# Designs tried in a protein design run: peptides against a protein of PDB entry 4J2C. Part 69

Target 1, 107 residues: chain A of PDB entry 4J2C
Amino acid sequence: MEDPFFVVKGEVQKAVNTAQGLFQRWTELLQDPSTATREEIDWTTNELRNNLRSIEWDLEDLDETISIVEANPRKFNLDATELSIRKAFITSTRQVVRDMKDQMSTS

## One batch from the design tools (peptide; made by RFdiffusion4, then SolubleMPNN)

Design b2_p21_6_s3 (from b2_p21_6, 14 letters changed)
Fold by OpenDDE base, seed 2:
Structure b2_p21_6_s3 (fold): chain B 107 residues (1-107), chain A 21 residues (1-21)
Amino acid sequence: as target 1 above (107 residues)
Amino acid sequence: DEERKREREEKREKLRKFYYE
């Protein structure tokens, strides 16, 4: 059985890219009201929030796998480098999400 | 959002099958 961590990681990466695009549009809509409709603002905001929430959910699940691996090192036998990469991915992605959420909450 | 909930559950199940086997 293949380690599904990488499958979920890929889905998160895709969702991050989507969210970043939505965030860019969200920013543009708020910056220039003349080019924005309420409908697009609402849609973009909703889609962005949904994407961010999904990412956070997946990161929680991925983080749980890290805990399992660290609690059972002999069972999974992951080298330190791979484990570090997995941890770094979760940490950095959480930061990316946090940055977008912080900007949305202050607007 | 039911669709997103289902997607999360599917991912969780895949992870569970591997990490709790």
Scores: peptide ipSAE 0.639, ipTM 0.936, DockQ to the pose 0.515
Fold by OpenDDE base, seed 3:
Structure b2_p21_6_s3 (fold): chain B 107 residues (1-107), chain A 21 residues (1-21)
Amino acid sequence: as target 1 above (107 residues)
Amino acid sequence: DEERKREREEKREKLRKFYYE
């Protein structure tokens, strides 16, 4: 069986891209309220929040796999560089999500 | 929503099958 980490990683990255698109639209709507309906603002805000929450959940699941690998190094025999890349993905993606959430909470 | 929950569970299942085998 092949390690599914990269598959889930790819799915998370797709979700991040989607969230970034929603975030951009959210920013545009709030930048010029005269060109925005409340309905679209509410929808965009809700979709963005839901997507960010989903990403955070997926990152928790991916982070759990890191703990499992580190607790069982002989079983998985991962290259140190690969493990570093996995950790970096989780860390950087959490930061991307956090940045969007911070901007939403302060707007 | 339920769809997002299902999607998460699908990803969790992919991981579980490998990491908890």
Scores: peptide ipSAE 0.643, ipTM 0.937, DockQ to the pose 0.529
Fold by OpenDDE base, seed 1:
Structure b2_p21_6_s3 (fold): chain B 107 residues (1-107), chain A 21 residues (1-21)
Amino acid sequence: as target 1 above (107 residues)
Amino acid sequence: DEERKREREEKREKLRKFYYE
């Protein structure tokens, strides 16, 4: 059986790209209120928040796999480099999400 | 929201099948 980590990772990456697009639109709408409708602002805000939440959920699940691997190293036989890449992905993605959330909370 | 829950469960199931086998 193939390790599904990379599959979920790819799905998270896709979700991040989607969220970044929504975030850009969100920023544009708030920067020029005269051209923005409340409906689009609300929709964009909700979609963005939902996407970010989903990403965070997936990262929790991915992070759990790291714990499992570290608790059972001989079962999975992942080298240090691969494990580092997995951890780095989770860390960097969490930061990307955090940055967007921080900007949303301060606006 | 229900769709998002389903999507998460699908991913979780994929991971579970491998990591808890």
Scores: peptide ipSAE 0.636, ipTM 0.937, DockQ to the pose 0.551
Fold by OpenDDE base, seed 4:
Structure b2_p21_6_s3 (fold): chain B 107 residues (1-107), chain A 21 residues (1-21)
Amino acid sequence: as target 1 above (107 residues)
Amino acid sequence: DEERKREREEKREKLRKFYYE
């Protein structure tokens, strides 16, 4: 069986791109209220929050796999470079999500 | 959101099949 980590990683990356698009639209709507409807603002805000939450959930699941691998190194036989890449992905993605959430909470 | 919950569970299942086998 092939390691599914990269499959889920790819799905998370896609979700991040979607969230960034929603965040951009959210910013645009708040920047020019005259061209924004309350319906679109509410929809965009809700979709963005939901997407960010989903990403956080997926990262939690990916992080769990890291713990499993580290607890069973002989079973999975991953090299240090691969493990570092996986950890870096989770850390950097969490930061991207946090930055968007911070901006939303201050607006 | 039930759809998002299902999507998460599908991803979790993929991971479970490999990491908990």
Scores: peptide ipSAE 0.638, ipTM 0.937, DockQ to the pose 0.519

Design b2_p21_6_s4 (from b2_p21_6, 12 letters changed)
Fold by OpenDDE base, seed 2:
Structure b2_p21_6_s4 (fold): chain B 107 residues (1-107), chain A 21 residues (1-21)
Amino acid sequence: as target 1 above (107 residues)
Amino acid sequence: SEAEKERREEAREKLRKFYYE
């Protein structure tokens, strides 16, 4: 069986890109209310929150796989460099999500 | 989208099968 970590990683990356687009729109809508409808604001806000939540969910699953691999190194036989890359991806992506969430919470 | 949700669910299922079984 192919290692599905990369599949989930890819989906997370897509979701991050989508979230960043939604976040940009969210910011624009709040900066100029005259060009925004309540419907679009609500939709954008909800979509963004849902997307971020989904990303966090996937990151949690990915993070658990790291623990499993580290507990069973012989079973998975992952290269140390590969494992480091996986950890870095999770860490950096969490930071990206956190930055967006922090900005949303201050509005 | 629904298609995206489906892909993500499939990915999660594969993840479970690969790492937890």
Scores: peptide ipSAE 0.519, ipTM 0.887, DockQ to the pose 0.872
Fold by OpenDDE base, seed 1:
Structure b2_p21_6_s4 (fold): chain B 107 residues (1-107), chain A 21 residues (1-21)
Amino acid sequence: as target 1 above (107 residues)
Amino acid sequence: SEAEKERREEAREKLRKFYYE
């Protein structure tokens, strides 16, 4: 069986791109009410929050896999470079999500 | 979309099978 880490990583990346688009629209709607309906604002907000929650869920799962690999190094045989890339992805993606959540909470 | 949700659920399932079984 192939390691599915990169598959989940790819899905997270897609979700991040979607969230960033929703976030951009969300900011535009709130900055210019004349271009927005309450319905669109609510829809965008809900979709964005759901997307961010899903990303965070996947990041937790990915983070757990790293712990499993580190606890069982002989089973998976991942090199240090690959592990570093995986950890960096999780860290950087969490930061991206955090930044959007912080801006939403202060609006 | 529902298709996206399905793909992500399938990916999670693969992750479970690979790392926990």
Scores: peptide ipSAE 0.525, ipTM 0.890, DockQ to the pose 0.866
Fold by OpenDDE base, seed 3:
Structure b2_p21_6_s4 (fold): chain B 107 residues (1-107), chain A 21 residues (1-21)
Amino acid sequence: as target 1 above (107 residues)
Amino acid sequence: SEAEKERREEAREKLRKFYYE
């Protein structure tokens, strides 16, 4: 069986791109209320929140796989470089999500 | 979308099968 980590990673990356688009629209709507409807604000906000939560869920699953690999190194036989790349992806993606969430909470 | 949900569910299932079984 092929390691599905990269599959979930890819889905997370797609979700991040979607979230970034939604976040940009969200900021635009709040910056110019005259061009924004309440319906679009609500839709964008909800879609963004749901997307971010989904990303966080996937990151938790990915992070758990790291723990499993580290607890069973002979079973998975991943080299240090691969493991480092996986950890870095989780860390950097969490930061991206955190930044968006922080801006949403302070607006 | 439903297609997106299905892909994500399949991905999660693959993770479970690969890492937890």
Scores: peptide ipSAE 0.520, ipTM 0.888, DockQ to the pose 0.892
Fold by OpenDDE base, seed 5:
Structure b2_p21_6_s4 (fold): chain B 107 residues (1-107), chain A 21 residues (1-21)
Amino acid sequence: as target 1 above (107 residues)
Amino acid sequence: SEAEKERREEAREKLRKFYYE
């Protein structure tokens, strides 16, 4: 079986792009109430929250695989560069999600 | 979307099989 880490990584990246679009619309709706309905605000908010939670779920799964690989280096045979790339992806993506969540919580 | 949910569920299942079994 091929290592599915990159498959999940790709799906997370797609979800991040979707979340960023929803976040942009969310900010626009709140900045100009004259162009916003309560229904659209509620829908956008709920979709964004659900999307962010889904991303966080996948990141937890990806993060756990790092621990498994580090505990079983001979089984997976990943070099230091590949492992660093995987860790960096998780760290940077968590930061992107955190930034959006922080802005939503302070509004 | 439903298609996205399905793809992500399949990806998670592959991850489980590869790393946890």
Scores: peptide ipSAE 0.522, ipTM 0.890, DockQ to the pose 0.861

Design b2_p21_7_s1 (from b2_p21_7, 11 letters changed)
Fold by OpenDDE base, seed 2:
Structure b2_p21_7_s1 (fold): chain B 107 residues (1-107), chain A 21 residues (1-21)
Amino acid sequence: as target 1 above (107 residues)
Amino acid sequence: SELEKRYQEIVEKWKKRVEEE
């Protein structure tokens, strides 16, 4: 059966792109309060947080699959190259999420 | 094993998401 990881990766990347767009709008709204409504700020903030949470959830599942494979590699068809790709994706994506969360917490 | 079962659980969850799209 086909490994659905590539689809999940695509969904996570889409969520990252959406979050980055929301984050940009979030910063714009906070930079110029005269052009921002509280309703849009709240909506943007909530959508952003929801997207980030969704990403983190998927990354947790992805990370768990890697841990399971590494615990018993002979039971799975993933080679070292594929595992490295998946690890790199998780690491880089977590960093992107962390950066946005850090900026939100300091604003 | 429990680990294999957990792995399949995650994969099946992903498959369901793909099917719903």
Scores: peptide ipSAE 0.487, ipTM 0.871, DockQ to the pose 0.817
Fold by OpenDDE base, seed 5:
Structure b2_p21_7_s1 (fold): chain B 107 residues (1-107), chain A 21 residues (1-21)
Amino acid sequence: as target 1 above (107 residues)
Amino acid sequence: SELEKRYQEIVEKWKKRVEEE
């Protein structure tokens, strides 16, 4: 098959979208306790964290592949443009995850 | 090399995940 990165990227993107939705709900629940049950808060928090961990795990693998390619460029056929795209994806995604995690840690 | 092996491990993991979808 083709380079599976595109599929992993897609899965990470879906997980990010899911996490962002959960994060929004999480903030809403915490903003108005009258609309929130502890069960929903716990569920939302857990699902959110699970998605974030899943993303981070994939990002670690993605980052490792990039490191390996850069350490052994002649062994792989990924050009600089593709590597830049992958790096940018990892960087931006990590930032999104970090932003959510930072807000969660302060609440 | 060990790095190449690790790369293949990651790729195979991804491929497996794709195949399971």
Scores: peptide ipSAE 0.499, ipTM 0.874, DockQ to the pose 0.772; fails the geometry check
Fold by OpenDDE base, seed 1:
Structure b2_p21_7_s1 (fold): chain B 107 residues (1-107), chain A 21 residues (1-21)
Amino acid sequence: as target 1 above (107 residues)
Amino acid sequence: SELEKRYQEIVEKWKKRVEEE
């Protein structure tokens, strides 16, 4: 595999989907204590944080690769369109993660 | 260069992860 970005992107997208599901359940558990057990709250919270941390780690690596390419454009063969797609993916994904983290920190 | 080396390190890390899955 010459360029694994699309694979990493897919893994990040899967992790985002998983995190969003966990976040939804986390919200439901905190809003209705009658349907919540401490065990499920703890499990959901931990799984959610683990997924978010995994996403952030991959985004840091992705961002670094883009920075390296942009600093050395003649040494890499990625065109402007592909770089824009990758940058947009990082930006939008960071926003999704930030929104969930902000709500968790204020609860 | 050092930047190119870092780029390859990240790529190889990703490749290794994909191969292990």
Scores: peptide ipSAE 0.495, ipTM 0.871, DockQ to the pose 0.856
Fold by OpenDDE base, seed 3:
Structure b2_p21_7_s1 (fold): chain B 107 residues (1-107), chain A 21 residues (1-21)
Amino acid sequence: as target 1 above (107 residues)
Amino acid sequence: SELEKRYQEIVEKWKKRVEEE
């Protein structure tokens, strides 16, 4: 079986990609109301939020695993390089999500 | 330990999700 982290990472990345696409559409719909229906706006918004929530949920678990390993490094097989990769992924992904959420909150 | 158990819980959750897909 694949390393669960890598699988989750892949799933999170897919969700991020989906969210980014939805976010782009969301911005387009709001920027040009003549091309937008309320139904599509609502659908896009909901799908976007769902994806973002999914990402955040996975990031919470990922973050917790990092915290656990850092608190007990000798009990886990993850080395510093692996931890750095995971931490970087979490940090960067959180930033991407935050950017989208911030823009959504201001609209 | 509690933390180790929690870690494994998360990992198992992930594994389970993969298996369900």
Scores: peptide ipSAE 0.490, ipTM 0.871, DockQ to the pose 0.715

Design b2_p21_7_s2 (from b2_p21_7, 13 letters changed)
Fold by OpenDDE base, seed 5:
Structure b2_p21_7_s2 (fold): chain B 107 residues (1-107), chain A 21 residues (1-21)
Amino acid sequence: as target 1 above (107 residues)
Amino acid sequence: SELEKRYEEIKEKYLERKEKE
C-alpha cells in the first residue's frame, strides 16, 4: 500500500497556486471596472470558485488519512513529527482557502 | 486490516475524481 498523502498534497499545492493567481486577477477586475468586462469577471469568479472547491475536496481526503495513520503510525512508518507536519499543512491550507472565500463573500 | 482498507479507498476515490477532471 502506497501512502497517498504526498500525491494529494502535491495536487492541493498546484490548485492553491492557481487559485491565488485567479484571486489576484479577481481583485484587480473588481477594483478597476474600466479595465474589466463582465465576461472576464464571470469567468474568473467561476474558475476561482471551482479551484477552491477542488482544494476543499482534497483536504477532506487528507484529513481522513490523518485519522487512519494516527491509529498506528509505526505501521505506516510515520512519527509524531511527520504527523504534525501533515496536520499543519491541512490547517494552513484551509486558512488560505477561508481567507479567499471571506473576501469573495463580502464583495 | 480495516485501517489499510480505508486508506486504499481514499486513494482510489482521489484517483477517480482526478480522472474525471
Scores: peptide ipSAE 0.075, ipTM 0.632, DockQ to the pose 0.655
Fold by OpenDDE base, seed 2:
Structure b2_p21_7_s2 (fold): chain B 107 residues (1-107), chain A 21 residues (1-21)
Amino acid sequence: as target 1 above (107 residues)
Amino acid sequence: SELEKRYEEIKEKYLERKEKE
């Protein structure tokens, strides 16, 4: 009995952690170019963007699971509290991604 | 993506199980 929401959520959480690490490094590289190579900057930037894109893709899948459950809550045995928690996770994660993307776009 | 394929497979199985309950 595996809920597909948890499968994707786990991957999203890992990607978020990875992205946050990459974002931190990205910031450091840009703040002190003397300690950075062009290769590392490009690699870090690319990896960060890829992770953010991956997260956004997975969040769409999570939204789909919400839609499926909301179509028939009784069938999936999820109460309002659980649905609220899942929605909150998606919303907050989108905000985290948005914040990083906004900072990258202003550089 | 590979993850997407895996998710869709799991989702289909999950929904199928719920239909049988």
Scores: peptide ipSAE 0.096, ipTM 0.608, DockQ to the pose 0.139; fails the geometry check
Fold by OpenDDE base, seed 3:
Structure b2_p21_7_s2 (fold): chain B 107 residues (1-107), chain A 21 residues (1-21)
Amino acid sequence: as target 1 above (107 residues)
Amino acid sequence: SELEKRYEEIKEKYLERKEKE
């Protein structure tokens, strides 16, 4: 059986990379209005928000996979170390998303 | 098993969401 954690994790990582790029552009657009159009600002903002929401949704699924594995870790051949790594990924990713959201909300 | 079933359901749910995007 394929471990759904890795499937979702991969997509989360892609979305995070995309979001970080969009966030960088977003900050640039807001810092230099002379080089920014409202259209690009709106597009960038919307794309960024969409990516962040996608990540948050996927993180919920990842959390559920953790719960399932913790119910019977031997069945899924996962030890405490692997579970810790997975939990750390979720936690750190949530923090990355939170940081971007916080900056967007204060702009 | 029930656990495996739930595990697969998460995967399927994810795939369904991606298909809608």
Scores: peptide ipSAE 0.097, ipTM 0.651, DockQ to the pose 0.608
Fold by OpenDDE base, seed 1:
Structure b2_p21_7_s2 (fold): chain B 107 residues (1-107), chain A 21 residues (1-21)
Amino acid sequence: as target 1 above (107 residues)
Amino acid sequence: SELEKRYEEIKEKYLERKEKE
């Protein structure tokens, strides 16, 4: 059975990078009306929300895989260091997403 | 086993989402 974690992790990392770029542009558009159009604001907002939703869904799946692997680490050939790395990735990524969502909801 | 079944279900869900995106 192939471990899907690294594949999903890669997709999450790509989505995070995209979301961070979109978020930066989103803040710039809202802070400088002279450079902002309604069309770009709407597009950026929608793309950002879609990326964040995708990330959150993948993180739920990744989190469940952690529970499965922890039930029998030897079966999946993962040591404590690898499990720690996976947990840290999920935790830090959730924080990144939460920070962006919090700022969007309070703007 | 039940754990393996759940793991495969997660893999299938991932594939379904990616194919529909």
Scores: peptide ipSAE 0.084, ipTM 0.641, DockQ to the pose 0.664

Design b2_p21_7_s3 (from b2_p21_7, 13 letters changed)
Fold by OpenDDE base, seed 5:
Parts: structure tokens; sequence; C-alpha cells
Structure b2_p21_7_s3 (fold): chain B 107 residues (1-107), chain A 21 residues (1-21)
């Protein structure tokens, strides 16, 4: 059995970077309608939502791995420091996603 | 063990989702 955490973490990081770029463009399009088309607004909005949903899905899996490891840390050979790093990543990433979603819902 | 099996299932679920994208 291989540890899947690092693989999923990497994909989450890529999706976060993509989402942040899309979010920036989304805000620009809404702030200056003269430079925006309906097609680009719709495309950007949909792509952003899809990325955020993908991140949330992966975070649920990562969160579950934490529970599994904590049930038997010796078997999985993870120390307290590594577990802390993993938990921090999940927490901080959820915050980033929540911030973007909050702004989208209030626009 | 049951815990190891659950961990592997999460990995497989992730890989399956990636293939469908």
Amino acid sequence: as target 1 above (107 residues)
Amino acid sequence: SELEERYEEIKEKYLKRQEEK
C-alpha cells in the first residue's frame, strides 16, 4: 500500500492555482462590463465552480485519510509533525475555497 | 487490516475520478 496523500495534495495545489486565476478574471469581468462578453463570463464562472468542486471533493478524501492514520499511526509510520502538516494543508485550503465561494455567492 | 483497506479504497476512488476527467 502506497500513501496517496502526496499525490492528491499535488493535484489540489494545481486546482487551487487554476481557481485563483479564474477567480481573478471573474472579478475583472464583473467590475468592467465594457470589456466582458456574456460568453466569457459564463465560461469563467462555470470553470471556476468546477475547479472549486474538484478541490472540495479531494479535500474530503484527504480528511478521511487523516482519520485512518490517527487510528493506527504506527502502522502508517507517520509522526505528529507530518500529521500536523497534513491537517494544516486541509484547513488552509478549505479556507481559500470558502473565501472564493463567499464572494461569488454575494455578487 | 480494515484500516489499510479503507486507505487503499480512497486512493482508488481518486484515481478513478482522474481518469474520468
Scores: peptide ipSAE 0.113, ipTM 0.699, DockQ to the pose 0.656
Fold by OpenDDE base, seed 4:
Structure b2_p21_7_s3 (fold): chain B 107 residues (1-107), chain A 21 residues (1-21)
Amino acid sequence: as target 1 above (107 residues)
Amino acid sequence: SELEERYEEIKEKYLKRQEEK
């Protein structure tokens, strides 16, 4: 069994892809009301919010793995470079989520 | 959630393996 960080990372990546698709559709629906039904708007909005929340939750799990490793780096044999890469993934993903949430809150 | 449960299980197994090294 591999490092749980990569397990959760994979789940986050899938959820991000799903969220991006939903966000694109959400944007399209709001840009052209004549082609959008209220039902689809509501469904897309709810699904998007749920996906974003799921990502945020998983990022907390990733943060936990970082904390565990940093508490005892020798035990897990991870160098500073790999830890930096892992942290960068979490940070960049949070930014992606934040950007979508910001746009949703202003619409 | 299902993912959370899986993660915790995986994490515990992973940590245990590291302690045994």
Scores: peptide ipSAE 0.095, ipTM 0.623, DockQ to the pose 0.139
Fold by OpenDDE base, seed 2:
Structure b2_p21_7_s3 (fold): chain B 107 residues (1-107), chain A 21 residues (1-21)
Amino acid sequence: as target 1 above (107 residues)
Amino acid sequence: SELEERYEEIKEKYLKRQEEK
Protein backbone atom coordinates (compact mmCIF):
# COMPACT_ATOMS: atom_id res chain seq x y z
CA MET B 1 0.00 0.00 0.00
CA GLU B 2 1.22 3.47 -0.90
CA ASP B 3 1.98 6.36 1.44
CA PRO B 4 -1.32 7.89 2.59
CA PHE B 5 0.01 11.30 1.62
CA PHE B 6 0.10 10.33 -2.04
CA VAL B 7 -3.42 8.94 -1.89
CA VAL B 8 -4.85 12.17 -0.56
CA LYS B 9 -2.58 14.30 -2.73
CA GLY B 10 -3.98 12.61 -5.79
CA GLU B 11 -7.52 13.34 -4.71
CA VAL B 12 -6.62 16.95 -3.97
CA GLN B 13 -5.05 17.39 -7.39
CA LYS B 14 -8.15 16.04 -9.10
CA ALA B 15 -10.37 18.30 -7.04
CA VAL B 16 -8.18 21.31 -7.84
CA ASN B 17 -8.43 20.62 -11.55
CA THR B 18 -12.18 20.24 -11.28
CA ALA B 19 -12.48 23.41 -9.22
CA GLN B 20 -10.43 25.40 -11.70
CA GLY B 21 -12.69 24.29 -14.51
CA LEU B 22 -15.78 25.15 -12.52
CA PHE B 23 -14.31 28.49 -11.53
CA GLN B 24 -13.64 29.34 -15.15
CA ARG B 25 -17.20 28.47 -16.07
CA TRP B 26 -18.50 30.39 -13.06
CA THR B 27 -16.63 33.47 -14.23
CA GLU B 28 -17.96 33.11 -17.76
CA LEU B 29 -21.54 32.74 -16.58
CA LEU B 30 -21.31 35.87 -14.48
CA GLN B 31 -19.62 37.88 -17.22
CA ASP B 32 -22.36 37.17 -19.75
CA PRO B 33 -25.70 36.51 -18.09
CA SER B 34 -27.42 36.37 -21.48
CA THR B 35 -25.80 33.01 -22.11
CA ALA B 36 -26.45 31.65 -18.65
CA THR B 37 -29.42 30.04 -16.99
CA ARG B 38 -30.12 30.39 -13.30
CA GLU B 39 -29.95 26.63 -13.01
CA GLU B 40 -26.44 26.45 -14.43
CA ILE B 41 -25.23 29.36 -12.32
CA ASP B 42 -26.54 27.77 -9.16
CA TRP B 43 -25.22 24.35 -10.05
CA THR B 44 -21.78 25.66 -10.97
CA THR B 45 -21.57 27.77 -7.85
CA ASN B 46 -22.56 24.91 -5.59
CA GLU B 47 -20.25 22.42 -7.26
CA LEU B 48 -17.38 24.86 -7.05
CA ARG B 49 -17.95 25.53 -3.37
CA ASN B 50 -18.24 21.82 -2.68
CA ASN B 51 -14.97 21.12 -4.44
CA LEU B 52 -13.17 23.89 -2.61
CA ARG B 53 -14.49 22.61 0.70
CA SER B 54 -13.36 19.10 -0.19
CA ILE B 55 -9.87 20.36 -0.97
CA GLU B 56 -9.63 22.24 2.30
CA TRP B 57 -10.70 19.14 4.18
CA ASP B 58 -8.11 17.00 2.45
CA LEU B 59 -5.42 19.58 3.12
CA GLU B 60 -6.12 19.21 6.81
CA ASP B 61 -5.56 15.48 6.41
CA LEU B 62 -2.31 16.15 4.60
CA ASP B 63 -1.22 18.44 7.41
CA GLU B 64 -1.93 15.61 9.81
CA THR B 65 0.35 13.30 7.86
CA ILE B 66 3.08 15.92 8.08
CA SER B 67 2.67 16.16 11.82
CA ILE B 68 2.86 12.39 12.16
CA VAL B 69 6.05 12.19 10.13
CA GLU B 70 7.68 15.10 11.91
CA ALA B 71 7.01 13.40 15.22
CA ASN B 72 9.30 10.57 14.12
CA PRO B 73 11.07 11.21 10.81
CA ARG B 74 13.29 8.15 11.11
CA LYS B 75 10.30 5.86 11.43
CA PHE B 76 8.87 6.96 8.11
CA ASN B 77 12.18 7.33 6.28
CA LEU B 78 11.46 10.75 4.82
CA ASP B 79 14.24 13.28 4.48
CA ALA B 80 13.98 17.02 4.90
CA THR B 81 13.70 17.57 1.16
CA GLU B 82 10.65 15.34 0.81
CA LEU B 83 8.97 16.97 3.78
CA SER B 84 9.66 20.37 2.30
CA ILE B 85 8.07 19.31 -0.97
CA ARG B 86 4.99 18.03 0.82
CA LYS B 87 4.65 21.21 2.84
CA ALA B 88 5.08 23.29 -0.28
CA PHE B 89 2.28 21.38 -1.98
CA ILE B 90 -0.08 22.08 0.89
CA THR B 91 0.88 25.74 1.06
CA SER B 92 0.58 26.35 -2.66
CA THR B 93 -2.72 24.49 -2.89
CA ARG B 94 -4.16 26.52 -0.03
CA GLN B 95 -3.18 29.64 -1.92
CA VAL B 96 -4.95 28.43 -5.06
CA VAL B 97 -8.10 27.76 -3.07
CA ARG B 98 -7.85 31.09 -1.29
CA ASP B 99 -7.55 32.97 -4.56
CA MET B 100 -10.71 31.39 -5.92
CA LYS B 101 -12.61 31.92 -2.69
CA ASP B 102 -11.55 35.56 -2.55
CA GLN B 103 -12.87 36.17 -6.04
CA MET B 104 -16.13 34.42 -5.28
CA SER B 105 -16.66 36.44 -2.11
CA THR B 106 -16.29 39.71 -3.99
CA SER B 107 -18.98 38.91 -6.56
CA SER A 1 -16.89 11.54 4.51
CA GLU A 2 -16.18 8.51 2.39
CA LEU A 3 -12.78 9.87 1.43
CA GLU A 4 -11.93 10.58 5.04
CA GLU A 5 -12.84 7.06 6.06
CA ARG A 6 -10.72 5.61 3.30
CA TYR A 7 -7.82 7.84 4.26
CA GLU A 8 -7.98 6.79 7.89
CA GLU A 9 -7.97 3.14 6.96
CA ILE A 10 -4.98 3.59 4.71
CA LYS A 11 -3.20 5.73 7.27
CA GLU A 12 -3.61 3.15 10.01
CA LYS A 13 -2.27 0.40 7.80
CA TYR A 14 0.63 2.57 6.74
CA LEU A 15 1.56 3.50 10.28
CA LYS A 16 1.35 -0.10 11.39
CA ARG A 17 3.73 -1.18 8.66
CA GLN A 18 6.21 1.51 9.67
CA GLU A 19 6.14 0.36 13.27
CA GLU A 20 6.93 -3.16 12.20
CA LYS A 21 10.13 -2.14 10.42
Scores: peptide ipSAE 0.076, ipTM 0.622, DockQ to the pose 0.140
Fold by OpenDDE base, seed 1:
Structure b2_p21_7_s3 (fold): chain B 107 residues (1-107), chain A 21 residues (1-21)
Amino acid sequence: as target 1 above (107 residues)
Amino acid sequence: SELEERYEEIKEKYLKRQEEK
């Protein structure tokens, strides 16, 4: 079986791409009322929030796996480079999510 | 969610395999 980190990482990356697309559309709808319907605004907003929530949950699990590995590094045989890549992914993804959430809360 | 459950199952199996090494 594949390392679960890579599986979840792939799912998170897909969700991030989807969220970014939804976020872009969300901003467009709010900035140009002539192209917006209430139905599309509501749908886009809800889908975006759901995606962001899903990502945050997955990142928590990924963060937990990091903690488990770091508690016994020799047991899992992950080198320092791979561990750094995993940590960087979590950190950068959290920032991407935070940026979108901040803009939604201040709109 | 289904994805969350799948992840936990995969993680559990993965960790057990590591324990056996």
Scores: peptide ipSAE 0.104, ipTM 0.648, DockQ to the pose 0.138

Design b2_p21_7_s4 (from b2_p21_7, 12 letters changed)
Fold by OpenDDE base, seed 1:
Structure b2_p21_7_s4 (fold): chain B 107 residues (1-107), chain A 21 residues (1-21)
Amino acid sequence: as target 1 above (107 residues)
Amino acid sequence: SELEERYEEIKKKYLERLASQ
């Protein structure tokens, strides 16, 4: 089987970069109302939430592939190092998303 | 198997996304 992980990983990384930019703008808009319009705040908030949801969806798929590989290791021929890298990527990315979501929900 | 079928579904989904870029 061809490994889909690298494809999803790339998409997630792009979405994370986009989300981080949107999050930065979101914080700036809320910190200085004189430079913000309600329209830009709403647009930025919606785009940010959409990106975060996309990331979370892809991470669920990545997590599922990990579970599948671990259930049948002889079928996929991935070594322990690669599996650890994949797990670390999912964990760290979820934390990045969680941090942004927590700040959005408490602001 | 059921797990292999699911893996292929995920594979197909993201390969299609890649192809549509």
Scores: peptide ipSAE 0.271, ipTM 0.799, DockQ to the pose 0.838
Fold by OpenDDE base, seed 3:
Structure b2_p21_7_s4 (fold): chain B 107 residues (1-107), chain A 21 residues (1-21)
Amino acid sequence: as target 1 above (107 residues)
Amino acid sequence: SELEERYEEIKKKYLERLASQ
């Protein structure tokens, strides 16, 4: 059985990179209104939220694959080290998303 | 099994996404 984790991980990483760029622009626009238009603020905010939601959705799928593997470890041939790496990726990525969402909610 | 089926569904979804890139 082919392992889908690397595919999803790649998609998540791309979305995180995009979100981080959008988040940086978002903060710049809010910090200097003289260089910001309402249109760019709205677009940036919307794109950022869309990326964050996409990441969260993919992380749920990744979490589910881990649960499935752990329910039948012999079938999937993943050792404890790899599972730990995958769990760490999910945890750290969720934290990155949470940090951005927290800052957006307080602005 | 149900779990295997769900795993394959997730696999299919993201392999299709990869193919669309």
Scores: peptide ipSAE 0.275, ipTM 0.801, DockQ to the pose 0.825; fails the geometry check
Fold by OpenDDE base, seed 4:
Structure b2_p21_7_s4 (fold): chain B 107 residues (1-107), chain A 21 residues (1-21)
Amino acid sequence: as target 1 above (107 residues)
Amino acid sequence: SELEERYEEIKKKYLERLASQ
């Protein structure tokens, strides 16, 4: 295994799926306080933030690998199609994270 | 080079994560 990207991508995808579930629960808890405990709100919020932070951290590493490959394309035998796919994954995932963070900050 | 060294650091980091799973 020479290329770590597929490993990191898998970790990010798992964290995104987890975050989306936590975000849904977070929304439900805040819109109906009568059925929510402060303990569950705090737990859900913290778990959500942890997952989002994990995603952002991995995306930074992925973004850096892209920059390194583009700086020396002959050393790293990745074609333009694969690089495009990787960039698209990073961009779309950042947008998903940003959307959740924006809603959390404006609530 | 510095870029190659950084790439190897990232590679090592995630290979170790994979191994620990």
Scores: peptide ipSAE 0.282, ipTM 0.805, DockQ to the pose 0.827
Fold by OpenDDE base, seed 2:
Structure b2_p21_7_s4 (fold): chain B 107 residues (1-107), chain A 21 residues (1-21)
Amino acid sequence: as target 1 above (107 residues)
Amino acid sequence: SELEERYEEIKKKYLERLASQ
């Protein structure tokens, strides 16, 4: 059976790309109201929030898998390098999400 | 163990998600 991490990682990466696109559009809509409709603003905002929430949920599961692996590293056959890569991915992705959320909360 | 069972649950969850895409 396949390691679930790379599957989830791929989905998270796609969701991040989608969120970044939505965030860019969200910024554009708010910076120039003359080119924005309330409908598009609402749609973009909701889609962005949903994507960010999805990412956060997946990161929680990924973080849990890491904790489980660290509790019994021999059984799951992951070396320190791979574990470090996975941890770095979660940390950096959480930062990306946090940056977008911070800007949304202050705008 | 409980942790191993949880890991398998997560694995199953995301493999099923992949299959449904």
Scores: peptide ipSAE 0.277, ipTM 0.804, DockQ to the pose 0.935

